# Peptides against a protein of PDB entry 6IDX: the designs that were tried, part 11

Target 1, 380 residues: chain A of PDB entry 6IDX
Amino acid sequence: KELAKLSADVTFATEFINMDGIIVLTRLVESGTKLLSHYSEMLAFTLTAFLELMDHGIVSWDMVSITFIKQIAGYVSQPMVDVSILQRSLAILESMVLNSQSLYQKIAEEITVGQLISHLQVSNQEIQTYAIALINALFLKAPEDKRQDMANAFAQKHLRSIILNHVIRGNRPIKTEMAHQLYVLQVLTFNLLEERMMTKMDPNDQAQRDIIFELRRIAFDAESDPSNAPGSGTEKRKAMYTKDYKMLGFTNHINPAMDFTQTPPGMLALDNMLYLAKVHQDTYIRIVLENSSREDKHECPFGRSAIELTKMLCEILQVGELPNEGRNDYHPMFFTHDRAFEELFGICIQLLNKTWKEMRATAEDFNKVMQVVREQITRA

## One batch from the design tools (peptide; aimed at target 1 Q87 N99 A133 E177)

Design b1_p10_5_s1 (made by RFdiffusion4, then SolubleMPNN; from b1_p10_5, 3 letters changed)
Fold by OpenDDE base, seed 4:
Structure b1_p10_5_s1 (fold): chain B 380 residues (1-380), chain A 10 residues (1-10)
Amino acid sequence: as target 1 above (380 residues)
Amino acid sequence: MVKLPTPRFS
């Protein structure tokens, strides 16, 4: 207890470390000896002292043994561990993951995100905060392959649901520290969009061109039997497609693929458009057909609007940026749906279409409409 | 930039 308190002092910490005192603390954890009266209290103070000593940055985190890591991981993975031990163990693991890629690898073998989700189901917000902090650390330090796996895992869907139900919709005010961890998780989740945001469309890729054709098909051919094979009359069809791509509001009516060569938002805009067209087909068709039937120069160009809106959303959500320590702004909406970014796009494109109509906008007003929509999104 | 560890609870 006294050691744990004194370990916060840098002078004491330096002297204690010079006496190999930290090695003694690690050995106490490694021994796992439950034979002492008040073992749990002693262990909690040992972990406190260890963490405070390590926080001075005098000793490398790489000094810890695999046995120590396994013991700490054991306190997080085992049911019915004292809250005080659990909290400190989560904090130690977070620090290990953040400070060493070698320790990250070892910890990622011992602990799953699924085990950490169990610590979110408790009423203790401090435990919840450290559990999310460790998840965020693991997510941040994961190789890109493992990061995507963590993102796609049932763990993230379940994690979002648990956070929504036990943290956001909890009967307790969210503290600043929890709000920060939710913000960090949100930023790290949006950074998975960076690859698609920076992926240029290849105008020669037939599969990507087929997506643009599918957007056209959904908008204009939804009632036409697929039996009209694309075979006859190549020139009339090219002219028809150019008209349809104009009605879809692409900038390049001849080759809409060229509109997706700019990064950002690259292919991410096409992903959003396709999601809207497939998942919210009635909304998509309505937006396209309402604007395609206008002869008054007040048509909202869907294709251009979708691209610029995707870019704007990436800017607002800071896609590709590292989380800032002073930010606590999280959006509860992102915990309500698996495809939350695409759903946000679907809401915002309707808002854009509405705002365009209300402003009686023309193509010359495009940037002004986008600015108004930005203000509407950022105030919501 | 390495994220700093979560502030310790008092």
Scores: peptide ipSAE 0.061, ipTM 0.766, DockQ to the pose 0.765
OpenDDE base, seeds 1, 2, 3, 5: peptide ipSAE 0.060, 0.055, 0.046, 0.047; ipTM 0.764, 0.754, 0.750, 0.696

Design b1_p10_5_s2 (made by RFdiffusion4, then SolubleMPNN; from b1_p10_5, 5 letters changed)
Fold by OpenDDE base, seed 4:
Structure b1_p10_5_s2 (fold): chain B 380 residues (1-380), chain A 10 residues (1-10)
Amino acid sequence: as target 1 above (380 residues)
Amino acid sequence: MVYLPTPKFE
């Protein structure tokens, strides 16, 4: 206990480290010897002292043995009654993951996100916070392939559900530290959109062009079987499509694919449009047809609006940016749905369409509308 | 930028 307290002092820490004190502490953990009276208390203080000493940055985290890592991971992965040991073990694992890629690899072999989710199903917010912090550390340090796997896994869906039910909808106010970890998790989750945000449409890719065609079909041919698109009149069809793409509000009415060559938001905007058209078809058709039937120059250009809105949402959500240590603002909505970004887009595109009407906007007012919509979204 | 560990134990 005294050692743990003194270890926070840099002068003491320096001298203790010079005496190989950290090695002694690590060996105590590695031994796993439960022979002592008050073993749990001793271990909790040992782990505290270890972490405090390591936080001075005098000793590299790479000094820890695989046996030590396994013991600490064991305290997290095994059902234990001692909350104090669990908390410190989570914090040590977080620090190991953050400070060393080699330790990340070893830890990722010993623990799973599924095991960490069990520590979210408790009433102790401190344990919940450190569990999310470790998940965030693992997510941050994961290679791109593993990061995508973590996001797509049942663990991530389950994680969101557990966070929603046991943290956000819990009977306790969310502390600043938890709010920060939820913010971090949100940012790291949205960073998975960066690839699509930076993917340019290939105007020559037929599959991508077929998505744009599908947007047209859903808007204007909703009752027509796609099989019955008769092959014959190529020129009349091109002219028809140009009209339809104008009504859809694309900037390039001849080749809408060109509107998706700019990154950001690239293909992510097309993904959002397709999601809206398929999942919220009635909303999509309503927005498109309401604006396509106007002859008064007050048409809200859906295609252009969807692209710029996607870009704006990426900016608001800091897609591709590292989490900021000073931020603790998270959106509970992102824990309610698997496709939360696309659902947010669907809400915001309706808001944009409404705001456009209320402002009696024309194409010249586009940037003003987008500014008002940005303010509305950021205040919500 | 390296993300900083969660603040220490009370």
Scores: peptide ipSAE 0.033, ipTM 0.672, DockQ to the pose 0.760
OpenDDE base, seeds 1, 2, 3, 5: peptide ipSAE 0.030, 0.022, 0.027, 0.010; ipTM 0.631, 0.478, 0.639, 0.435

Design b1_p10_5_s3 (made by RFdiffusion4, then SolubleMPNN; from b1_p10_5, 5 letters changed)
Fold by OpenDDE base, seed 4:
Structure b1_p10_5_s3 (fold): chain B 380 residues (1-380), chain A 10 residues (1-10)
Amino acid sequence: as target 1 above (380 residues)
Amino acid sequence: EVYLPTPKFK
């Protein structure tokens, strides 16, 4: 107990470390010897002292043994561990993951996000916070393949559900520390969109062009069998498609693929448009047809609007940026749906279409409409 | 930029 307090002092820490004191603490954890009276209390103070000593940055985190890692991971993965030990073990694992890629690899072999989710199903918000912090650390330090797997896994869907039900909808105020961890998780989740945001459409890729054609089909040919392959289009059909792409509000009516060559938002805008068209088909068709039937200069260009809105949402959500330590603003909506970004897009595109109508906007007012929509989204 | 660990035990 005294050691744990003194370990916060840099002078004491330096001398204690010089005496190999930290090695003694690690060996106490490694031994796992439950024979001592007050073992749990002693262990909790040992872990506190260890963590305080390591925070001085005098000793590399890579000094820890695999046995030590397994013991700490054991305190997190085993049921019915003392809350004090669990909390400290989560914090130690977080620090190990953040400070060493080699330790991340070892820890990722010993624990799963599924095991950490169990620590979210408790009434202790501090435990919940450290569990999310460790999940965030693992997510941040994961290689891209594993990061994508973590996001797509049942664990992530379950994690969102558990966070929603046990944290956000809990009968207690969310503390700033928890709000920060929820913000971090949100940022890390949206950073997975960066690849698509930075992916340029290839105008020569037929599969990508077929998506644009599918957008046209859904809007204008809702009853037509998809078996009408785009290949046999007479010049009249090409001219028809140019008209349809104009009605869809693409800037390039001849080759809409060119509208997706700019990054950001690249292909992510097309993904959002396709999601809207398939999942919210009635909303999509309504937006397109309401603007395509206008012979007045007050049509809202859906294609252009969808691209610029996607870009705007990426800017608002800071896609591709690292989490900021000073922020704690999280959006509960992102825990309610697995395709939350696309759903947000679907809400915001309706808002944009409404705002365009209310402003009686023309194509010249486009940037002004987008500014008003940005203000509406950021105030919500 | 390195993300900082969660502030420790009070």
Scores: peptide ipSAE 0.040, ipTM 0.718, DockQ to the pose 0.729
OpenDDE base, seeds 1, 2, 3, 5: peptide ipSAE 0.036, 0.034, 0.035, 0.034; ipTM 0.697, 0.697, 0.704, 0.659; seed 5 fails the geometry check

Design b1_p10_5_s4 (made by RFdiffusion4, then SolubleMPNN; from b1_p10_5, 6 letters changed)
Fold by OpenDDE base, seed 1:
Structure b1_p10_5_s4 (fold): chain B 380 residues (1-380), chain A 10 residues (1-10)
Amino acid sequence: as target 1 above (380 residues)
Amino acid sequence: MVYLPTPKAK
């Protein structure tokens, strides 16, 4: 107890480290003696002193043994560990993951995200915070292949559901530390969109062109009996599609694929448009047809607007950026929807379409509308 | 950096 208190002092820490004090603490953990009631308190103070000493940055985290890591991981994985030991063990593992890629690899072999999710199903918000912090650390330090695996629809849905039910909908105010970890989790999850945001459309890829054609079909052919496809020659058909792509509001209405070659937002904009068209078909058709029937130059170009809105949302959500330590703002919708980014896009494209109408905007006002919409989204 | 609350001595 006294050691744990003194370990916060840098002068004491320096002297204690010079006396191999950290090595003594690590050996106490490595000995793995059964958790007797008196041993649990001693161990909790040992782990506190270890953390406080390591927080001075005098000793590399790489000094810890694999046996030490296994013991700490064991305290997190065992169901009958004292809350004080569990809390400190989660914090040690977080610090190890953040400070050493070699320790990350070892910890990722010993602990599953599923085990950490079990620590969210408690009433202790501090334990919940450290569990999310460790999940975030593992997610941040994971190589891209493992990040995608951690981000599988099932694991993410389960994690979001548990956070929603046990943290957000809990009867307790969310503390700043928890709000920060929820923000970090949101940022790290939205960073998985970076690949799609930076993927250029290939204008020669038939499957990608078929998506653009499907957007046209949903907007203009959904009410037409498939029997009335006008059997007119290939040139009349090309001219018809050029008109349809103009009505969809693409910048390149001759070859809409060219609008998706700019990164950001690349293919992510097309993913959002397709999601809107399939999941919110009535909303999509309404937005497209309301603007396609206008002859007054006040048509909102849906295709251009969807692309620029996707880019704007990526900028607002800081897609591809590291989480900021000073931020604690998270979107509750992230925890309520499996496809939260696409749902946010669906809300914001309706807001954009409304704002365009209210401003009586023309194509010349496009940037001004986007600025107003940005202010509306960032104040909401 | 999550500040560990000092364990309140019982």
Scores: peptide ipSAE 0.000, ipTM 0.377, DockQ to the pose 0.120
OpenDDE base, seeds 2, 3, 4, 5: peptide ipSAE 0.000, 0.000, 0.000, 0.000; ipTM 0.374, 0.375, 0.388, 0.378

Design b1_p10_6 (made by RFdiffusion4)
Pose (drawn by RFdiffusion4):
Structure b1_p10_6 (pose): chain A 370 residues (1-223, 234-380), chain P 10 residues (1-10)
Amino acid sequence: KELAKLSADVTFATEFINMDGIIVLTRLVESGTKLLSHYSEMLAFTLTAFLELMDHGIVSWDMVSITFIKQIAGYVSQPMVDVSILQRSLAILESMVLNSQSLYQKIAEEITVGQLISHLQVSNQEIQTYAIALINALFLKAPEDKRQDMANAFAQKHLRSIILNHVIRGNRPIKTEMAHQLYVLQVLTFNLLEERMMTKMDPNDQAQRDIIFELRRIAFDAETEKRKAMYTKDYKMLGFTNHINPAMDFTQTPPGMLALDNMLYLAKVHQDTYIRIVLENSSREDKHECPFGRSAIELTKMLCEILQVGELPNEGRNDYHPMFFTHDRAFEELFGICIQLLNKTWKEMRATAEDFNKVMQVVREQITRA
Amino acid sequence: SLSLTPFSVS
């Protein structure tokens, strides 16, 4: 108890650390008997002292043994133990992950998505905060080529709805540190879109060109002389600036292939809305048609700007958009809503092609005021 | 009471 008190003082901590005092603590956790059952209070003070001593930055986090790591991960992976032990265990794992790629790799193997998510279902906000913090730390430290798989795994176990039901709509008001972790989670989540945003279409890749053909087919085949007239104009009546080679329009980065993903999502998941928008504007040879392809690409870019896809998380922000915690595909759903808004605003303005940038500005103002 | 460890990014 006394050690936990004094270890926050650097003057004391240095003295104790210079005698390998941290090893006394790690050895106790690695091999001490009945720690959770008979000595939980002692164990809580031990973990408090350990974290306080390590927070002085005198020694590397890489000093910790695999045995110590496994024991701490064990306290998190178990059907919940004492709250004080769990809080400090989650905190130790978060610090290990943030401070070492090697420790991240070992910890990622010792804890499951389901075990971490289950700790969000406790009524204690600090336990919830550290659970989300550990999840954020794993995302921050995951290799670029593994982060997407991790996101899918957390999504399949309902991370989003658990946060919505147990944190955002929970009884206890969200305090500043929890709000900060929600902000970081949202930033990391939006940043999963960044690679596709910056990926150019290869116009010479037939498989990618066939995606655009399929987009056009879904809409034009819902319309016979009128359907023939649409196809004779290649992709003009689908609204692409490059009428003959729309794949070239997707070389603009941002938004790149993310725009294509959004269009395909709208066509497949919301086929009626996609068909309505395209057919209201595919036989319009007055200058008043709203160009779908051009509008979708620019809207995708605008949403990426509004939502700050690609921005790094920082220490000063605690903001988040709660509605993104209500749908597994909220970004794509937002695209669909905004493309309908864009078409409504276009018609309200009796807009022509020359008004394209003005309409996009009004849409930007509508979205950002909402 | 505990404090969260700060994160860093590149």

Design b1_p10_6_s1 (made by RFdiffusion4, then SolubleMPNN; from b1_p10_6 with S3K S10E)
Fold by OpenDDE base, seed 3:
Parts: C-alpha cells; structure tokens; sequence
Structure b1_p10_6_s1 (fold): chain B 380 residues (1-380), chain A 10 residues (1-10)
C-alpha cells in the first residue's frame, strides 16, 4: 500500500526502478502464487505500484514477459476476479497496447472484444471506462484489415447496444473520463468512413452511374408504371436525364458522376444519398420534389448540398483524424443506430433544406447557408 | 497518454 502510494513520486520511482524494484513486482505477478494471506490485496497494490512506476516512462513496456501478459490477460478474461485487480489489469493492458505494437499482438491473441464487453455489463463506471479504453486501444492499434473485421462484426452492434443500455442510459452521471472514451470510440468508428471519403467515383463505371440513375428513379419514377417509360429515342432520353439531374441539384447535369470525383467526400456522399433514398424514401422524395418544382431560383440544389454536407460532417466528426485527448463530446445517437453517420446526414440534410427556405436562399447564398448549418450542427 | 485518474489507494 505504501509502495503504491510512493510510486507516484518520480524521485521514489527512479530509485525504486534503479533497485530493480519493478522486476520484483513483475515476478510477483508472474508467479501466480495464491499461497499468501491477503493475496488479492497484495496483488492489487502490486499492480497499482507497477502502473504508477511505468507511467513515469523510465522503463519500456517491452520489458514485460509473456508470462506477465498472460497473467494480466487472465485477470481480465476470468469472471471471478476482484474488482480492484480487474480495474488495474484493464489499465495495464491498455497501456501495453498503446505503448507497444509487439505487446498489442500478444494481447490480441489472449483477449477478445467479447470478453471486454462483459466488463461493460457492470454498475462500476470505472471498470466500464477501462474496458472501453482497452477496446479503443485495441481498435486504434489493430492493422487495417483487423479494424474492418472488428467494425463489421456483430460484436460492434452488440458493443454499441451494451454501451447504450449500461453506460449512456445508466442511472449514473457520465464522468469526464467515460465521456472521453465514448468520444474516442466514436472517432475511431467514423474513421472507418475514410476509405469511402477518399474514394473517387469513376465517371465511366456503369455500375456507379446506375446508382445515380437509381436516385433519379426513386425521386421521379416511384409512382410511374415502368411500362410508361416513353419509347422516345436515345437522344430524348439523354436530354430527359440531363433535366432530371438538374432537378436533383447536381452541378454536372450531363454526368453527375463528375460531382463525386472530388475527395473528400468522394463516394461517401453518394452512399449517404442512396441510404436516404432507400431508408427514408418519403423524406428524400419530399426534399427533391420541393426543390425540383421551383422556377423562382430559390431551389435548394440537393446533389450539391448532399456532397458539401457530407464533407462538412466529415470535418465536424474528424473523419481520418486521431482522437484529441482534450475532447469528451460524444453523440448518443452514435450508439442508437448501426448507420449513425447516414442517419445524422438524413437529419442534417433536412435541417439544411429548412434553413435554405428560411433564408430564402439562392445558389449565390450557398456558402452562407452552409455556414449557418455548420453553426446549427456544432451547437446542438 | 490516457492518464486515467490515479487509482485511489484508500
């Protein structure tokens, strides 16, 4: 107990480390010898002292043995461990993952996200915080291939549900530390959108052009019997499509695929538009038709607005950026829906369309509308 | 460096 308290002092830590004291602490953990009276209390203080000593950055995390890692991982993976030992073990594993890629690989073999989710199903917010922190560390340090697997896994849906039910909707106020870990998890999850955000549309890819054509079909042909497509020649069809793409508010009325060649937001804007059109079809049709029927130059260009809004949301959500240590702002909606980014887009595009009408905007006011919408989103 | 709150040794 006294050692654990004194280990927070850098002068004491330096002297204790110089006396190989940290090696003695690691060996106590490695031995796993439950033979001592008060073993659990002794172990909790040993782990506290170890963390406090390592936090000084005097000793490399790579000094730890595989036996030590297995013992610490064992305290996290076993259901019947003392709360004090569990908290410290989670924090040690987090620090190991963050400070060493070689330790990450070893830890990722010994523990699963599923085991860590079990530590979220408790009333202790500190355990929950350390469990999310370790999940975040594992997610941050995972290779790109494994990050996608972690993200696409049923485990992530389950993780979000557990966080929502046991943390966000818990009967306790969320502490700053937990809010930070929720923010980090949000940022790391939105960073999975980076690939799509940086993917340019190929204007010559027919399959990608068919998605834009589907947006047109949903907007204008949803009630039209497919039999009444007027058999007018290929040129009249091209002219009709150009008109439809103008009504959709694309900048390039001839080839809307050109509007998605800018990165960011690239194909991510098209994904958002298609999601809105398929999942919120009535909202999509309403927004498009309200603006397509206007001849007064007060039409909100949906296609352009959707692209610039997607870009703005990526900037606000810091897509492709590392999480900032000073931030704790998380969106509860992120944990309520699997497609939270696309749902946020669907809310924000309605806000944009409303704001455009309220401002009586024209195409010249586009940037002013976007600025007002940014302020509205960031103050919410 | 996620300096989580130092473990209360109390």
Amino acid sequence: as target 1 above (380 residues)
Amino acid sequence: SLKLTPFSVE
Scores: peptide ipSAE 0.022, ipTM 0.553, DockQ to the pose 0.082
OpenDDE base, seeds 1, 2, 4, 5: peptide ipSAE 0.021, 0.015, 0.016, 0.016; ipTM 0.541, 0.493, 0.484, 0.467; seed 5 fails the geometry check

Design b1_p10_6_s2 (made by RFdiffusion4, then SolubleMPNN; from b1_p10_6, 3 letters changed)
Fold by OpenDDE base, seed 2:
Structure b1_p10_6_s2 (fold): chain B 380 residues (1-380), chain A 10 residues (1-10)
Amino acid sequence: as target 1 above (380 residues)
Amino acid sequence: SLKLTPFSFE
């Protein structure tokens, strides 16, 4: 207890470390000797002293043994561990993951995200905070392939549901530390969109062109009786599609694939359009047909608007940027929706379409409309 | 002001 208190002092820490004191603490954890009276209390103070000593940055985190890592991971994965030991063990694992890629690899083998999610189902907000912090650390330090696997996992939906029900809708106010970890989780999850945001469309890829054709089909053929399959020649069909792509509001109405060669937002804009068209079909058809029937130069170009809105949302959400220290701006919508980005896009595209009409905008006003919409989204 | 309060999607 006295050691744990004194370990916060840098002068004491330096002297204690020079006397190999930290090695003694690690060996106490490694031994796992439960035979001492008040073992749990002694262990809690040992872990506190260890963490405080390591926070001075005098000793490398790589000094810890695999046995030490396994003991600490054991305190997180085992049921009915003392809350004081669990809290310190989560904090130590977080620090190990953040400070050493070698330790990350070892820890990722010893613990699962599912085990960490179980620590969110408790009433102790400090335990919940350290559990999310460790999830965030693991996610941040994961290789890209493993991050994508973590993203695709049923575990993320479950994680969001548990956070929503046990943290956000909990009977306790969210502390600043928890709000920061929720912000970090949100940023790290939206950063999974970076690959798609930076993926250029290949205008020669038939599969990608078929998605654009599907957008046309949903907008213009969904109500057409299948009996009117236009049996007319290939050239008339190409000319008809060019008109349809103009009505969809693509900048390149001859080859809409060219509009998706700009990164950002690349293919992410096409993903948003396709999501809107399939999940919110009535809204999509309404927006497209309302603007396609206009001959008054006040048509809102859906294709161009959707691309620039996707780019704007990526900028607002800071997609591809690392989480900033001291920020705590999390959006509850992120935890209520499986596809929160696409749903946000679907709301914002309706706002854009409304704002365009209210402003009586033309194609020359496009940037002004986008500025107004940005202000509406960021003040909201 | 339509505050897109983070709660507007409940």
Scores: peptide ipSAE 0.015, ipTM 0.545, DockQ to the pose 0.024
OpenDDE base, seeds 1, 3, 4, 5: peptide ipSAE 0.014, 0.013, 0.008, 0.013; ipTM 0.517, 0.502, 0.480, 0.515; seed 3 fails the geometry check

Design b1_p10_6_s3 (made by RFdiffusion4, then SolubleMPNN; from b1_p10_6, 4 letters changed)
Fold by OpenDDE base, seed 1:
Parts: structure tokens; sequence; C-alpha cells
Structure b1_p10_6_s3 (fold): chain B 380 residues (1-380), chain A 10 residues (1-10)
């Protein structure tokens, strides 16, 4: 107890470390000897002292043994551990993951996200905060291949649901520390979009071209009786598709694939358009047809608008940026749906289309409309 | 024609 208090002092920490004091604390944890009276209390103070000593940055986190890691991970994975031990164990694991890639690898083998999710289903917000902090640390330090797997896993859908139901919709005010961890989780989730945002469309990829053709089909052929197949001439078909791509509001009416070669937003814009067209088909068709039927210069170019809106949303959400320690602004909406970014796009494209109509905009006003829409999105 | 500012900005 006294050691834990004194370990916060840098002068004491320096002297204690010089006396191999940290090694003694690690050995106490490694011994695992539950036979001592007051073991839980002694262990809680030992873990506190260890954490406070390591927070001075004098000793490398790589000094810890695999046995130590397994013991700490054991306190997180075992049911019915003392709350104080659990809290300190989560904090130690977070610090280990953040400070050492070698320790990350070892911890990621010993702990599952499912075990950490169980610590979110408690009434203690401090435990919930440290559990999310450790999840965030593991997510941040994961290699790119594992981040995507973590993102697609049932664990993430379940994690979002548990956070929404037990943290965000909880009967308690969210503290600043929890708000920060929710912000971090949101940023790390949006950073998974970076790959698609930076992926250029290949104009020679037939599968990607088929997506653009599917957007045309959904907009123009879904209500057309299949009997109105336009006549057999290959040139007339190409000219017809150029007209359709103009009505869709692509900048390059001849080859819409060229509109997706700019990064950002690259293929992410096409993903958003396809999601809207498949999941919100009525909304998509309405937006396209309302603008394609206009003979006036007030048509909102859907294709161009979708691309620039996707880029704008990436800028607003800071896709590809690291979480900032000073921020705690999270959006509860991103925990309500699996495809929350695409749903946000679907809301914002309707807002853009509305704003375009209200402004009586023309193609020359495009940047002004986008500025107005940006201000609307950032104030919402 | 006067371009209208969206009512949401008033």
Amino acid sequence: as target 1 above (380 residues)
Amino acid sequence: SLKLTPASFE
C-alpha cells in the first residue's frame, strides 16, 4: 500500500528501480501464490505499484516475462476476480500493448475480444472504460490484415451492440474517459475505410465496371419491362449508355470508371453508391430520376455529388488519422448499424440533394452547395 | 433568379 503510493513519485521510482524493485514486484505476480491471507489486497497494491513505476518510462515494458503476461491475462480472463485487480490488470495490458509490439503479439494470443466484451456487461463504468481502452489498444496495434478480420468478426457486431446497450444507452452519464475511448474506437473503425478510400478503380477490371453498369440498371431498367431491350446496334447501345451515365451525373459520361481513379475517395465512393442502390433502392432511384428528368440547368449530378460527398465525409471523420488524446466527441449513430458509414452517406446524399434544390443550384454552384452541406453535417 | 440560401442556415 505504501509502495503503491510512493511509486507515483519520480524520485522514489528512480531509486526503487535502481534497487531492482520492479523485478521483485514482477516475481510476486509470477508466483501466483493464492495461499496467503489477504492475497487479493496485496496483489492489487502490487499491480498499482508496478503500473505507477512503469508510467515513469524509466524501464522498458519488454522486461516483463511471458509468465507475468499470462498471470495478468489470467486475471482478465478468469471470472470472479476482485474489481481492483481486474481494473489494474486491464490497465497494465493496455500499457503493454501500446508500448511494445512484442507484448502486443503475446497478449493477443492470451486474450480474446469476447473475454473483454464480458467486462462491458457490468455496471462499473471504470471497468467498461479500461476494457474498451484495451480493445482500442489491440485494434490500434493489430497488423492491417488482423484489423480487417477484427472489423468483420461477429465480435465487432456484438461489441457495438454491447457498447450501445450497456454503455451509451446506460442509465448513467458517460464520463470524459469513456467518451474518449468511444471516440478512439470510432476513429479506429473509420480508419478501416482508408484502404477503399485510397483504392483507385481499375478501368480494365470487369467486375468494377459491372458495378457501374448495375448502378445504371437499377436506376433506369428496374421499372422498364424487359421487353424494351433497345435495338441490336452496338454503337446505339454505347451512345445510349453515355446518355445514361450523363443522367447519373458522372463527370466522365463516356467512361464513368475514370471518376473513381482519383484518391481520395477512390472505390469507397462506388461502395457507397452501390450500397445506396441495393439497400435503399427507392431513395436511390428517386434521387437519380428526379435529377435525370429535369430539362433545366438545376439538375444535381448524382455521380459527382456522391464522389465529392464521400470525400467530404472522409475529411470530416478524419479517415486515416490517428486518434487525438484531447478529443472525446463520438457519434452514437456509428454504434447503431453495421454499415454506419454507408447509412451516413445515404442520409447526407439526401441532404445534399435537398440543399441543391433549395439553393436552386446549377453546376457552377457545386462547390457552394458542398460548402453549405459541410456546414450542415458538421453542426448536426 | 435570386439563389436562395437553405432555410437551415437562417
Scores: peptide ipSAE 0.013, ipTM 0.538, DockQ to the pose 0.012
OpenDDE base, seeds 2, 3, 4, 5: peptide ipSAE 0.008, 0.007, 0.010, 0.012; ipTM 0.520, 0.487, 0.546, 0.541; seeds 3, 4 fail the geometry check

Design b1_p10_6_s4 (made by RFdiffusion4, then SolubleMPNN; from b1_p10_6 with S3K V9F)
Fold by OpenDDE base, seed 1:
Structure b1_p10_6_s4 (fold): chain B 380 residues (1-380), chain A 10 residues (1-10)
Amino acid sequence: as target 1 above (380 residues)
Amino acid sequence: SLKLTPFSFS
């Protein structure tokens, strides 16, 4: 207990470290000897002293043994561990993951995200915070392949559901530390969109072109009897599609695929448009047809707007950026929707369309509308 | 604070 308190002092820490004091603490943990009277209290203070000593940055985290890691991981994985030991063990594992890629690899083999999710199903917000912090650390330090696996729709849906039910909808105010960890989780999850945001459309890929054609079909052919297939020659058909792509508001209405070659937002914009068209079909059709029927130059170009809005949302959400330690702003919608980014896009595209009408905007006002929409989104 | 709730824009 006294050691744990003194370990916060850098002068004491330096002297204690020079006396191999950390090695003694690690050996106490490694021994796993549960037979001592007051073992739980002793262990809790040992882990506290270890953390405080390591927080001075004097000793590398790589000095810890695999046996030490397994013991700490064991305290997190075992169902009947003292809350004080569990909390400190989560914090140690977080620090290990953050400070050493070698330790991350070892910890990722010993602990599953499923085990950490179990620590969210408690009333103790501090335990919940450290559990999310460790999940975030593991997610941050994961290689891209494992990060995508951690992002598996089932694991994420379960994690989001547990956070929603046990943290956000809890009868307790969310503390700043928890709010920060929820923000970090949101940022790290939205960073999975970076690949799609930086993926250029290949204009020669038929499957990608078929998506653009499907957007046209949903907008213009969904209400038309399939019997009215325009039987006119290939050139008249090309001219018809060019008109349809102009009505969809693509910048390159001759070859809309070219609008998705710019990164950001690349293919992510097309993903959002397709999601809107399939999941919110009535909203999509309404937006497209309402603007396609206008001859007054006040048409909102849906295709261009969707691309620039996707880019704007990526900028607002800082897609591809590391979480900022000073931020604690998280979106509850992230925890309520499986496809929160696409749902956010669907809300914001309606806001954009409304704002365009209210401003009586023309194509020349496009950047001004986008600026107003940015302010509306960021003030909400 | 971007509390982008679905209701924030309705």
Scores: peptide ipSAE 0.016, ipTM 0.547, DockQ to the pose 0.027
OpenDDE base, seeds 2, 3, 4, 5: peptide ipSAE 0.016, 0.015, 0.013, 0.014; ipTM 0.549, 0.541, 0.509, 0.536

